# Designs tried in a protein design run: peptides against a protein of PDB entry 6CSU. Part 5

Target 1, 51 residues: chain A of PDB entry 6CSU
Amino acid sequence: GALEELRGQYIKAVKKIKCDMLRYIQESKERAAEMVKAEVLRERQETARKM

## One batch from the design tools (peptide; aimed at target 1 Q9 Y10 K12, target 1 (a further copy) R7)

Design b1_p10_7_s3 (made by RFdiffusion4, then SolubleMPNN; from b1_p10_7, 3 letters changed)
Fold by OpenDDE base, seed 2:
Structure b1_p10_7_s3 (fold): chain B 51 residues (1-51), chain C 51 residues (1-51), chain A 10 residues (1-10)
Amino acid sequence: as target 1 above (51 residues)
Amino acid sequence: as target 1 above (51 residues)
Amino acid sequence: IFDEAIKLLE
């Protein structure tokens, strides 16, 4: 019936939002990791210069 | 330096957002599960009535 | 010294 279909639509929407959020988290982690890697590289270069 | 601190702040912000999103996903899953359980209960009752 | 920080983001 209409009520069951409405619940089904809600569950489908929740699953879509979950997927979008997981993708956003993954992309944010990747960007942060690249920023840290670049910082590590710069710090290592600075340390090497001080040797 | 200022640039490294800025990167640190970005990473901290990303971690906070990740935690918030994971909590939201978990809560949404719990709500969806409860809705499904309620629907299953109603469907079982309807099926039993048709016996 | 930042290896742990990198791991946390993987």
Scores: peptide ipSAE 0.097, ipTM 0.606, DockQ to the pose 0.024
OpenDDE base, seeds 1, 3, 4, 5: peptide ipSAE 0.082, 0.094, 0.080, 0.083; ipTM 0.595, 0.603, 0.592, 0.599

Design b1_p10_7_s4 (made by RFdiffusion4, then SolubleMPNN; from b1_p10_7, 3 letters changed)
Fold by OpenDDE base, seed 1:
Structure b1_p10_7_s4 (fold): chain B 51 residues (1-51), chain C 51 residues (1-51), chain A 10 residues (1-10)
Amino acid sequence: as target 1 above (51 residues)
Amino acid sequence: as target 1 above (51 residues)
Amino acid sequence: LFDEAIKLLE
């Protein structure tokens, strides 16, 4: 019935939110890691220049 | 120096991850809510048809 | 040190 269908849709939506959240967190972390790697490279080059 | 710059970049990256996470959660919830609303409308129409 | 910091983000 309508109530059971609504419950099903709600649960489905909540599960999707959770999955999307975890996926986006992981992808965001990957992008952040790449930015840090680029900065680490810059700093290593700067350090080498000073030596 | 390099250590301070690395610390700064790390903190910046972490803050970005947190902000992106919260934003994406909110946007995901909004999309999920719209899907639920569409289903509620469908169920109401189905109920009306049965009456 | 730098490699350890990167690993924390993975």
Scores: peptide ipSAE 0.096, ipTM 0.614, DockQ to the pose 0.033
OpenDDE base, seeds 2, 3, 4, 5: peptide ipSAE 0.093, 0.090, 0.088, 0.081; ipTM 0.608, 0.608, 0.606, 0.602

Design b1_p10_8 (made by RFdiffusion4)
Pose (drawn by RFdiffusion4):
Parts: structure tokens; sequence; C-alpha cells
Structure b1_p10_8 (pose): chain A 51 residues (1-51), chain B 51 residues (1-51), chain P 10 residues (1-10)
């Protein structure tokens, strides 16, 4: 039983690390996508200059 | 004994997972920091325009 | 005893 418990604890610890990294990554990509939008908007300053 | 050793192994294994996540996160900071230099360099194109 | 998660966090 101790072997099953220790195995269970290990699995749980890694599955939490995976859940944290999955969220961290999804958040990172969204932030990166937000950086894409915010800069296409900076081109408005450029296209206004061209106008 | 066997249980303490098995414990040490699961601990060591998860710490390895942590090391992998850490190297990844450090790479994340470097890449975002590289982006800062990249944006400063495109400002160079616009300052040549202003001259 | 502390779990594998708690021992790794410390």
Amino acid sequence: as target 1 above (51 residues)
Amino acid sequence: as target 1 above (51 residues)
Amino acid sequence: SKTIEEAVEE
C-alpha cells in the first residue's frame, strides 16, 4: 500500500505541474497574441503619417 | 530503507521536471528580452527617416 | 509525513 501511495503522490505532483504549465503557456500565447494586435494598431500612426 | 529510497527517487524525479520547466522559463525571459532589442532596432529605420 | 509535493516544494 505504501508503494501505491507513494506512486499516487508522485503522479499527483507531476499532474499538477502539467496543469500549471498548460495554463502558463496558454496565458503566454495570449499575451503574445495581444502584442500582435497592439502593434498593428501602432501602424495607424504610420498610415496616418502616410495620409 | 526501501520506502525512504523510493521517496527520494520520486522527489528527485519531480525536481528534474522542475529543472526542465525552469530552463524553459529562463528561455522565455531571454526571448522576450530579445524582442526588446528587436523593437529598438526597427526604431532605427524610423530615425533614419527623420534625419 | 509530508507528501512528495510538499517535500519538492521545500

Design b1_p10_8_s1 (made by RFdiffusion4, then SolubleMPNN; from b1_p10_8 with S1M A7L)
Fold by OpenDDE base, seed 4:
Structure b1_p10_8_s1 (fold): chain B 51 residues (1-51), chain C 51 residues (1-51), chain A 10 residues (1-10)
Amino acid sequence: as target 1 above (51 residues)
Amino acid sequence: as target 1 above (51 residues)
Amino acid sequence: MKTIEELVEE
């Protein structure tokens, strides 16, 4: 009935938000690791030029 | 009626979860920026010690 | 690829 459908819609919406958040966190961690690696490399190069 | 009240409660709950997620993302971006700054500083110090 | 901000607007 209408009540069960409404409950289903709520559960589906919550699950979508949860999945999106978990995916964002995972992808953000990967991007952060690559960003740090790239920044470290750039910093080494900058330091080397100033030596 | 009861159905409209329940619908309102579900919408409110979903909106809260969405807001919590957006706040987490915003705070995560700020922490990521500080992490990069800290890593750059550490790398400069490491490079300096090896010179 | 959509940003997370775009995904939560859907």
Scores: peptide ipSAE 0.177, ipTM 0.650, DockQ to the pose 0.118
OpenDDE base, seeds 1, 2, 3, 5: peptide ipSAE 0.150, 0.125, 0.124, 0.126; ipTM 0.630, 0.595, 0.590, 0.595

Design b1_p10_8_s2 (made by RFdiffusion4, then SolubleMPNN; from b1_p10_8, 3 letters changed)
Fold by OpenDDE base, seed 3:
Structure b1_p10_8_s2 (fold): chain B 51 residues (1-51), chain C 51 residues (1-51), chain A 10 residues (1-10)
Amino acid sequence: as target 1 above (51 residues)
Amino acid sequence: as target 1 above (51 residues)
Amino acid sequence: MKSIEELVEE
């Protein structure tokens, strides 16, 4: 019935929100990690050059 | 040192992302739930009127 | 603190 369909639409929407947010968090964490990794490599290069 | 500070900044940024996303999800769920609740009430009113 | 998965149970 109409209420079952509405409930289904609600659940579908919530699941989409969940997936989108988890993906966004994961991608943001990956970008941050890559930024740190790059900086660590640059710092190691600088240290090596100074030795 | 510089790397410890960078690590600290990374952790802080990740924690902020996590908190912001959790809040966004919660607020979105609340809005969706309120929308469903309102529709359920309207449907009950319609049913009652037809009886 | 709850995980995101725990907060979205549907």
Scores: peptide ipSAE 0.192, ipTM 0.623, DockQ to the pose 0.080
OpenDDE base, seeds 1, 2, 4, 5: peptide ipSAE 0.190, 0.190, 0.191, 0.167; ipTM 0.631, 0.616, 0.622, 0.623; seed 1 fails the geometry check

Design b1_p10_8_s3 (made by RFdiffusion4, then SolubleMPNN; from b1_p10_8, 3 letters changed)
Fold by OpenDDE base, seed 5:
Structure b1_p10_8_s3 (fold): chain B 51 residues (1-51), chain C 51 residues (1-51), chain A 10 residues (1-10)
Amino acid sequence: as target 1 above (51 residues)
Amino acid sequence: as target 1 above (51 residues)
Amino acid sequence: EKSIEELVEE
């Protein structure tokens, strides 16, 4: 009935939000990793210049 | 060194974001459950009124 | 029946 349909709609909506947020977490991890990688590169370049 | 400290800072920041997002997911689940519960109550009250 | 919270975790 209408009640079960409403329940299904809310569950579906929450699942979508969960998936979107997990994707955002993954993208944030990738950005953080890239920033660290860029800093490693800068430090290596500076070290190489001093040798 | 400074590189390891930077890495630690980014990891810590990502962990905080992850925790905040998981909390938001949990709160969203609770809100959805409460909305469904409220609808169940309304339907039961309407049914009782018809009997 | 599963709670709403249990179903969302699936």
Scores: peptide ipSAE 0.153, ipTM 0.623, DockQ to the pose 0.239
OpenDDE base, seeds 1, 2, 3, 4: peptide ipSAE 0.146, 0.145, 0.125, 0.148; ipTM 0.618, 0.602, 0.603, 0.621

## One batch from the design tools (peptide; aimed at target 1 G1 A2 L6, target 1 (a further copy) R7)

Design b1_p11_1 (made by RFdiffusion4)
Pose (drawn by RFdiffusion4):
Order: C-alpha cells, then structure tokens, then sequence
Structure b1_p11_1 (pose): chain A 51 residues (1-51), chain B 51 residues (1-51), chain P 11 residues (1-11)
C-alpha cells in the first residue's frame, strides 16, 4: 500500500505541474497574440503619416 | 530503507521535471528580452527616415 | 505523521 501511495503522490505532483504549465503556456500565447494586435494598431500611426 | 529510497527517487524525479520547466522559463525571458532589441532595431529604420 | 501512515500501509 505504501508503494501505491507513493506512486499516487508522485503522479499527482507531476499532473499538477503539467496543469500549471498548460495554463502558463496558454496565457503566454495569448499575451503574445495580444502583442500582435497592439502593433498592427501602431501601424495606424504609420498609415496616418502616409495619408 | 526501501520506502525512504523510493521516496528520494520520486522527489529527485519531480525536481528534474522542475529543472526542465525552469530552463524553459529562462528561455522565455531571454526570448522576450531579445524581442526588445529587435524592436529597438526597427526604430533604426524610422530614425533614418527622420534624418 | 506521513512516515507513520506509510509504515501502516507497509504493514
């Protein structure tokens, strides 16, 4: 039973790490995508200069 | 004994997973920091325009 | 306490 418990604890610890990384990565990509939008908007300053 | 050793192994294993996540996060910082230099360099294009 | 609980399971 101790073997099953320790195995269970290990699995739980790594499953949590995966859940944390999954969220951190999804949040990172969204931040990166937000950087893409905010800069296409900075072209408005350029296209206004061209106008 | 066997149980303490098994415990040490699971601990060491998850710590390795933490090392992998850490190297990744450090790489994240470096990449975002590299982006800062890249954006400063595109400003060079616009300062040549202003001259 | 964890060590006691693991000892009980090992028994």
Amino acid sequence: as target 1 above (51 residues)
Amino acid sequence: as target 1 above (51 residues)
Amino acid sequence: AEAEYLAELAE

Design b1_p11_1_s1 (made by RFdiffusion4, then SolubleMPNN; from b1_p11_1, 4 letters changed)
Fold by OpenDDE base, seed 1:
Structure b1_p11_1_s1 (fold): chain B 51 residues (1-51), chain C 51 residues (1-51), chain A 11 residues (1-11)
Amino acid sequence: as target 1 above (51 residues)
Amino acid sequence: as target 1 above (51 residues)
Amino acid sequence: SEDERLKELAE
């Protein structure tokens, strides 16, 4: 009935939130890692320039 | 120096991840709430149709 | 609240 269907929709929505969060966390970490890599390269260049 | 700057970049990246996650959680919850609202409306329509 | 719990998990 309507109650069971509504419960189903709620559970589905919660599961979607969970999956989306986990994916977004992973993507955010990857972007952060790339930013750090770029910074490390710049730091190495600056260090070399000072030598 | 380079070490301190790198540490700073790391901390900045972590803070960005945190902020992005919190924003994404909020947006996901809002989307889920809208899906539930839409379902409730559909359920009401179906119930009315059966009457 | 659930929102607070989610914030704690994200930190």
Scores: peptide ipSAE 0.165, ipTM 0.635, DockQ to the pose 0.030
OpenDDE base, seeds 2, 3, 4, 5: peptide ipSAE 0.137, 0.126, 0.138, 0.171; ipTM 0.626, 0.608, 0.617, 0.638; seed 5 fails the geometry check

Design b1_p11_1_s2 (made by RFdiffusion4, then SolubleMPNN; from b1_p11_1, 5 letters changed)
Fold by OpenDDE base, seed 2:
Structure b1_p11_1_s2 (fold): chain B 51 residues (1-51), chain C 51 residues (1-51), chain A 11 residues (1-11)
Amino acid sequence: as target 1 above (51 residues)
Amino acid sequence: as target 1 above (51 residues)
Amino acid sequence: SEDERLRKLAE
C-alpha cells in the first residue's frame, strides 16, 4: 500500500544521503591532506630562506 | 616554530571540514525531507484518483 | 592567505 511504498522510498533516500555523505567526507579529507602538504612545503621553504 | 604552526593549521583545517560536513548533512536532510513531502503528496493524489 | 586556502576546502 501507499505507506509501504513511502517507507521504501524514505529508506532509499536515506541510504542515498548516507552514501553521498561518506563520499563528501572522503573527498574533503583528501583536500585537507593536500592543503597540509602545501603548508608543509611552504614551511620548509621558509626555513630554507632563513638559512 | 614551524611544527607548532603546522599543527595549528591542521587543527583549523580539520575543524573547517567538520563544519562543512555538518552543514552538508543538514542540507541533505532538508532535501530528503522535501522529497518525502513530495512523495506523500503524490501518494495522496494517487489515492484520490483511485476513488 | 590561510583563510583563502581554507575557503577552498569548503563546499
Scores: peptide ipSAE 0.213, ipTM 0.637, DockQ to the pose 0.013
OpenDDE base, seeds 1, 3, 4, 5: peptide ipSAE 0.157, 0.148, 0.156, 0.176; ipTM 0.612, 0.524, 0.608, 0.540

Design b1_p11_1_s3 (made by RFdiffusion4, then SolubleMPNN; from b1_p11_1, 4 letters changed)
Fold by OpenDDE base, seed 2:
Structure b1_p11_1_s3 (fold): chain B 51 residues (1-51), chain C 51 residues (1-51), chain A 11 residues (1-11)
Amino acid sequence: as target 1 above (51 residues)
Amino acid sequence: as target 1 above (51 residues)
Amino acid sequence: EEDERLLELAE
């Protein structure tokens, strides 16, 4: 019936949100890791320039 | 020093990830709510057509 | 807060 179909659609929507969130988190972590790597590189170069 | 600066950049990056995630969750919830509302509307219309 | 709980669930 209509109520069961609505429940099914709700569960499907929530599962989609979860999957999208997990993907976004992973991509965001990768971007943050690249930012940190760039910072490490700059710090190493700055140390080298001071020598 | 370099180590303290790196730590600071790491913390900043992680905080940015958290903020982006929370925003994405909120937007995803809003989209899911709209999908559910559309489903409710369809179910109501289907019930009406069967009458 | 619900959003914080969702974040914890995703981690």
Scores: peptide ipSAE 0.189, ipTM 0.641, DockQ to the pose 0.028
OpenDDE base, seeds 1, 3, 4, 5: peptide ipSAE 0.108, 0.162, 0.147, 0.147; ipTM 0.598, 0.634, 0.622, 0.622

Design b1_p11_1_s4 (made by RFdiffusion4, then SolubleMPNN; from b1_p11_1, 5 letters changed)
Fold by OpenDDE base, seed 2:
Structure b1_p11_1_s4 (fold): chain B 51 residues (1-51), chain C 51 residues (1-51), chain A 11 residues (1-11)
Amino acid sequence: as target 1 above (51 residues)
Amino acid sequence: as target 1 above (51 residues)
Amino acid sequence: SELERLRKLAE
């Protein structure tokens, strides 16, 4: 009935929000990790240049 | 050093994002649950009125 | 920069 359909729609909406947020978190972590990785590489190169 | 500080800031930022997103997910779930609950109550009342 | 953005998010 109408109630079951509404319940289904709200559950579906919440699941979509959850998935989107988890993806955003994962992508943000990956971007931050790549920035740190790049900084590590730059520092290694800078040390080499100063020698 | 600078690298350790950057790493620390990265970790802190990611943790903050994670916490904010988890809170958003939880609040969205609670709002959706309350809407379903309200609909259940309305349907029960409507059934009673039709009797 | 994106790095600055991350630092702000950490606050």
Scores: peptide ipSAE 0.161, ipTM 0.619, DockQ to the pose 0.012
OpenDDE base, seeds 1, 3, 4, 5: peptide ipSAE 0.127, 0.152, 0.116, 0.168; ipTM 0.602, 0.504, 0.601, 0.619; seed 5 fails the geometry check

Design b1_p11_2 (made by RFdiffusion4)
Pose (drawn by RFdiffusion4):
Structure b1_p11_2 (pose): chain A 51 residues (1-51), chain B 51 residues (1-51), chain P 11 residues (1-11)
Amino acid sequence: as target 1 above (51 residues)
Amino acid sequence: as target 1 above (51 residues)
Amino acid sequence: KEEALKELEEL
């Protein structure tokens, strides 16, 4: 039973780390996508200059 | 004994998972920081325009 | 199994 418990604790610890990294990565990609939008908007300043 | 050793192994294994996540995160900072230099270099194109 | 759990708790 101690072997099953320790195995269970290990699995739980890693599955949490994976949950954390999955969220961190999704969030990071969103932030990176937000950087793409915010800069296409900066071209407005350039296209206004061209106008 | 055997249980303490098994414990040490699960701990060591998860800490390795942490090391991998750490190296990844450090890479994340470096890549975002590299983006700062890349943006400053595109400003060079616009300052040549202003001259 | 229970004895092994008790040994684990004593650690």

Design b1_p11_2_s1 (made by RFdiffusion4, then SolubleMPNN; from b1_p11_2, 6 letters changed)
Fold by OpenDDE base, seed 2:
Structure b1_p11_2_s1 (fold): chain B 51 residues (1-51), chain C 51 residues (1-51), chain A 11 residues (1-11)
Amino acid sequence: as target 1 above (51 residues)
Amino acid sequence: as target 1 above (51 residues)
Amino acid sequence: SEKSLEELKKL
């Protein structure tokens, strides 16, 4: 019935949002890792210049 | 330096959002599960009434 | 939450 269909639609929407959020989390982790990498490289360069 | 501090702040913010999103996902999964449970119970009740 | 989404928009 209509109520069951509504429940199905809700579950579908929730699953989509979940997938979107998981993708975003993954991308954010990757960006954070790249920022850390860039920082480490900068520090190494500064160390080299001080030698 | 200031740039490193900014990077640290960004990473902290990203981690917080990640945690919030994971919590939301968990709660959404729980809500979805409860909706399915309620639907199953309803169907069982309807079946019983038809007997 | 809505607050988390708003925080995300600021990144």
Scores: peptide ipSAE 0.155, ipTM 0.610, DockQ to the pose 0.028
OpenDDE base, seeds 1, 3, 4, 5: peptide ipSAE 0.113, 0.139, 0.114, 0.120; ipTM 0.594, 0.615, 0.594, 0.601; seeds 1, 3, 5 fail the geometry check

Design b1_p11_2_s2 (made by RFdiffusion4, then SolubleMPNN; from b1_p11_2, 8 letters changed)
Fold by OpenDDE base, seed 5:
Structure b1_p11_2_s2 (fold): chain B 51 residues (1-51), chain C 51 residues (1-51), chain A 11 residues (1-11)
Amino acid sequence: as target 1 above (51 residues)
Amino acid sequence: as target 1 above (51 residues)
Amino acid sequence: SDRSLELLRSL
């Protein structure tokens, strides 16, 4: 019935959100790691120039 | 120094991820709510047609 | 000096 369908749609939506969140977290971490790595490279170049 | 800068960039990256996660969660919840609402509307129409 | 990077990847 309508109630069961609503509950089913809710559960489906929650599961989708969970999956999307995990994917987003992973992608965000990768982007953050690349950002930090780029900063390390810049700092190494700067340090080398100072010495 | 280089170590302090790396640590600083790490902390900055973590804070950014946290912020992005919260924003993504909120947006995902809103999309899910809209999806469920649309389903409820469709079900109401279907029920009305059956009766 | 990539320990912080590894920690980030392990989150």
Scores: peptide ipSAE 0.204, ipTM 0.615, DockQ to the pose 0.019
OpenDDE base, seeds 1, 2, 3, 4: peptide ipSAE 0.203, 0.201, 0.201, 0.202; ipTM 0.617, 0.603, 0.608, 0.606

Design b1_p11_2_s3 (made by RFdiffusion4, then SolubleMPNN; from b1_p11_2, 7 letters changed)
Fold by OpenDDE base, seed 5:
Structure b1_p11_2_s3 (fold): chain B 51 residues (1-51), chain C 51 residues (1-51), chain A 11 residues (1-11)
Amino acid sequence: as target 1 above (51 residues)
Amino acid sequence: as target 1 above (51 residues)
Amino acid sequence: SAEELEKLRSL
C-alpha cells in the first residue's frame, strides 16, 4: 500500500545519503593524505637544504 | 618530531570529519523520518475524509 | 604552514 511504498522510499533515501557521506569521508581522507604527503616532501626538501 | 606532529594533526582532522559526517547522517535520518510522519498524517486525514 | 594546516582541518 501507499504507506509501505513511503516506507520503502524513506529507507532508500537514507541508504543513499549514508553511502554518499561515507564516500565523502573516504575522499576527504584521501585528500588529507595527499596534503600530508606534500607537507612531508616540503619538509624533506627544507631539511636537505639545511644539510 | 615534525612528522609525528603532522601525522597527529592528520588523524585528528580525519576523526573530526568522520564525526561531523556521522552526525550529518543522523540528522538527515531524523529529517527524513519527520517528513515521512507528516506524509503519514496527511494520508490518514485523507483516508478519514473518504470514510 | 599554518595556512596549509587550516586547509587540512577544513577538508
Scores: peptide ipSAE 0.213, ipTM 0.616, DockQ to the pose 0.012
OpenDDE base, seeds 1, 2, 3, 4: peptide ipSAE 0.221, 0.218, 0.176, 0.225; ipTM 0.620, 0.619, 0.502, 0.626; seeds 1, 2, 4 fail the geometry check

Design b1_p11_2_s4 (made by RFdiffusion4, then SolubleMPNN; from b1_p11_2, 5 letters changed)
Fold by OpenDDE base, seed 3:
Formats: C-alpha cells, sequence, structure tokens
Structure b1_p11_2_s4 (fold): chain B 51 residues (1-51), chain C 51 residues (1-51), chain A 11 residues (1-11)
C-alpha cells in the first residue's frame, strides 16, 4: 500500500545518502593525504634550494 | 613548526568530519529502524482488530 | 611524515 511504498522510498533514500557520505569521507581522506604529501615535497624543495 | 602545526590541523579536521558523518549515518539507521518497527506494530494492530 | 600520512589513511 501507500505506507509501504513511502517507507520503501525513505529506506532507499537513506541507503543512497549513506553511500554518498562514505564516499565523501574516503575522498576527504585522500585529499588530506595529498595535501600533506605536497607540503612535505615543497618543504624538501625549499631546503634543497637553500643548500 | 608551522608545517607540523598545519599537518596536525588537517588531521584533526578530517577526524572531526568523519565522526560527524558516522554519527549522522547511525542516527539515520535508527530513524529507519523506528519507522519499520512502527509499521510492524500497526500491521499487528490491524490484524488484531479484524479477528 | 610517513606516520602522519598513515594516521590519515586509518581514518
Amino acid sequence: as target 1 above (51 residues)
Amino acid sequence: as target 1 above (51 residues)
Amino acid sequence: SEEELEELRKL
């Protein structure tokens, strides 16, 4: 009935947003790691230029 | 130094957003579970009234 | 450092 259909749509929407959020967490971790890596590389390059 | 402080801030920020998103996922699961429980109770009550 | 990168990977 209408109640079961509405409940099904809500559960489907919750599952979708859960997947989107987990993907966003993973992408945020990757971006943070790349930022730290880039800063380390820049620091090493600056040290090399000053030698 | 400034680099270590910035790295620490990045890690702290990512940890915070991870915790916030995991909490949101948990709350969404709880809301979905409560909707299913409420529907099951209504179905049982309807069956009881029709007996 | 590699330790800092590992902490990020463990999130």
Scores: peptide ipSAE 0.188, ipTM 0.604, DockQ to the pose 0.012
OpenDDE base, seeds 1, 2, 4, 5: peptide ipSAE 0.200, 0.185, 0.196, 0.194; ipTM 0.606, 0.599, 0.605, 0.613; seeds 1, 2, 4, 5 fail the geometry check

Design b1_p11_3 (made by RFdiffusion4)
Pose (drawn by RFdiffusion4):
Structure b1_p11_3 (pose): chain A 51 residues (1-51), chain B 51 residues (1-51), chain P 11 residues (1-11)
Amino acid sequence: as target 1 above (51 residues)
Amino acid sequence: as target 1 above (51 residues)
Amino acid sequence: EAAVKAALAAA
């Protein structure tokens, strides 16, 4: 039973780490995508100059 | 004994997982930091315009 | 359960 418990604790610890990394990554990609939008908007300054 | 050792192994294993996530995060910082230099270099194109 | 806890405390 101790072997099952320790095994269970290990699995829980790594499954939490995976959950944390999954969210951290999704969030990182969204922040990166937000950087893409915010800069296409900066081209407005460029296209206004061209106007 | 056997149970304490098995514990030590699970602990060591998850710490390895933490090391992998750490090296990844450090890389994340470096890449975002590299992006700062890349944006400063595109400003160079615009300052040549202003001259 | 109690036995598992005791085994782990004796570790």

Design b1_p11_3_s1 (made by RFdiffusion4, then SolubleMPNN; from b1_p11_3, 7 letters changed)
Fold by OpenDDE base, seed 5:
Structure b1_p11_3_s1 (fold): chain B 51 residues (1-51), chain C 51 residues (1-51), chain A 11 residues (1-11)
Amino acid sequence: as target 1 above (51 residues)
Amino acid sequence: as target 1 above (51 residues)
Amino acid sequence: DEEVKRLLEEA
């Protein structure tokens, strides 16, 4: 009935939100890792200048 | 050194984001459950009127 | 109520 359909719609919506947020978390971790890698490169260049 | 501190800061920030988002997902599920619960109440009232 | 909660937990 209408109630079961509504229940299904809410559950589906929550599942979508969960998936989107978990993907965002993963992408955020990847961006953070890339920023650290970039800093490592800068540090290596600075170290080379001090040689 | 400065690089290790920066790495630590980024990891800490990502951990915070993860925790906040997981909490939001949980709260979203709770809100969805409450909305369905409210609909059940309305349906029960309608059913009672049809008795 | 509890059934709805279980289904939402599985989402």
Scores: peptide ipSAE 0.130, ipTM 0.596, DockQ to the pose 0.020
OpenDDE base, seeds 1, 2, 3, 4: peptide ipSAE 0.128, 0.125, 0.123, 0.095; ipTM 0.596, 0.596, 0.586, 0.592

Design b1_p11_3_s2 (made by RFdiffusion4, then SolubleMPNN; from b1_p11_3, 7 letters changed)
Fold by OpenDDE base, seed 3:
Structure b1_p11_3_s2 (fold): chain B 51 residues (1-51), chain C 51 residues (1-51), chain A 11 residues (1-11)
Amino acid sequence: as target 1 above (51 residues)
Amino acid sequence: as target 1 above (51 residues)
Amino acid sequence: SEEVKRELEEA
């Protein structure tokens, strides 16, 4: 019935949102790691020039 | 040093974002459950009136 | 509502 259908729609929507957010978190962590990597490379180049 | 400090800041920021998002997901699920509960109550009242 | 909560937890 309509109520069961609505229940299903809510659950489906929550699942979608959860998946999207988990993906966003993962991507955000990866971007942060790449930023740190870039900073490390810059620091290494600076150190190398000073030597 | 500055690099370690930056690394720490990035990690801290990511942790904050992760926690906030997980909390949001949990709260969103709770709200969805309450919405369904409210719908069930309305349906029961409607059925009761029809009887 | 407990049933809904269980289903949402599985989601």
Scores: peptide ipSAE 0.144, ipTM 0.600, DockQ to the pose 0.021
OpenDDE base, seeds 1, 2, 4, 5: peptide ipSAE 0.139, 0.138, 0.140, 0.135; ipTM 0.603, 0.604, 0.605, 0.603

Design b1_p11_3_s3 (made by RFdiffusion4, then SolubleMPNN; from b1_p11_3, 8 letters changed)
Fold by OpenDDE base, seed 4:
Structure b1_p11_3_s3 (fold): chain B 51 residues (1-51), chain C 51 residues (1-51), chain A 11 residues (1-11)
Amino acid sequence: as target 1 above (51 residues)
Amino acid sequence: as target 1 above (51 residues)
Amino acid sequence: SEEVRRELEEA
């Protein structure tokens, strides 16, 4: 009935929001890691030039 | 050094984002649960009136 | 309700 349908809709909506947010967190972590990696490479190259 | 500071800053930022998002998810779940509860109460009262 | 809460925790 209408009640069960509403319950299902809200649960589904919350599930989607949770999944989207977890994905965003994961992507943010990956971007942060890549930025750190790029910085490491830059620093190593800069150090090498100064040697 | 600058590299370690950058690493620390990004890790801290990601941690904060994660915590904020998990809090948002929790609050959304609570709101959804309360909305479903309210709907149940409404439906019960409506049924009672029709009896 | 606890029932609804449990269902939402699984989502």
Scores: peptide ipSAE 0.185, ipTM 0.611, DockQ to the pose 0.020
OpenDDE base, seeds 1, 2, 3, 5: peptide ipSAE 0.183, 0.172, 0.184, 0.176; ipTM 0.608, 0.597, 0.604, 0.608

Design b1_p11_3_s4 (made by RFdiffusion4, then SolubleMPNN; from b1_p11_3, 8 letters changed)
Fold by OpenDDE base, seed 1:
Formats: sequence, C-alpha cells, structure tokens
Structure b1_p11_3_s4 (fold): chain B 51 residues (1-51), chain C 51 residues (1-51), chain A 11 residues (1-11)
Amino acid sequence: as target 1 above (51 residues)
Amino acid sequence: as target 1 above (51 residues)
Amino acid sequence: DEEVREELEEA
C-alpha cells in the first residue's frame, strides 16, 4: 500500500544521502590532501634554499 | 610552520564535514520518519472508515 | 578515514 511504498522511498532516499555524503567527504579529503602536498613541496624548496 | 598550520586546517575541516554530514543524515531521517508517521495516521483513518 | 565511514554507516 501507500505506506509501504512511502517507507520504501524513505529507505531509498536515506541510502542515497548516505552515499552522497561519503562521496563528498572523500572528494573533500582528496582536495585537502593535494593542498597539503603542494605545501610540502614548497616547504622542501624553502629548506633547500637555506642549506 | 605554514605546513603544520595547513595540516591543522585540513583536519579541522574534515572533522567539521563529518559532523555536518552526520547531522544532515539525522535530520533527513527525522523528516522521513515524520512523513511515515503522517501516512500511518492517514491509513488508520481509512481503515476505521471501512469498518 | 575509516572512522568517518564507520560513523556514517551507523547513521
């Protein structure tokens, strides 16, 4: 019935939200990691100049 | 240094994202639960009319 | 970050 269908839609929606959030977190972490990597490279260059 | 600060900012950002996502999921579940509750009440009324 | 995934899996 309509209730069972609505419940099904709810479960489906929650699962989608969960997956989207996990993906967003992963992508955000990847972007942050690349920023850190760039800073590490810069810092290595600065250190090398001070030697 | 700048690298440590950036790393700190990254960690802080990831933690915030995590918390925001968990909150969003919880709020979405609450909204969905209220929709289901409303449907249950409607269905009870319809059943009562058929008796 | 497995901790983040685990917490979201429990939500």
Scores: peptide ipSAE 0.165, ipTM 0.612, DockQ to the pose 0.027
OpenDDE base, seeds 2, 3, 4, 5: peptide ipSAE 0.122, 0.121, 0.119, 0.124; ipTM 0.583, 0.584, 0.586, 0.586

Design b1_p11_4 (made by RFdiffusion4)
Pose (drawn by RFdiffusion4):
Structure b1_p11_4 (pose): chain A 51 residues (1-51), chain B 51 residues (1-51), chain P 11 residues (1-11)
Amino acid sequence: as target 1 above (51 residues)
Amino acid sequence: as target 1 above (51 residues)
Amino acid sequence: SDLEKAEEALK
């Protein structure tokens, strides 16, 4: 039973780490995508200069 | 004994998973920091314009 | 827990 318990604790610890990394990554990508939008908007300053 | 050793192994294993996630995070900082230099360099194109 | 019982049994 101790073997199953220890095995269960290990699995739970790594499954949590995975859940944390999955959220961290999704968030990171969104922030990166937000950087893409904010900069296409900075071209408005460029295209205004061209106008 | 066997149970303490098994414990040590699971602990060591998850710590390895942590090391992998740490190296990845450090890489994340470096990449974002590299982006700062990259953006400063495209400012160079615009300062040559202003001259 | 099963781990505590297993430790007591081994002692």

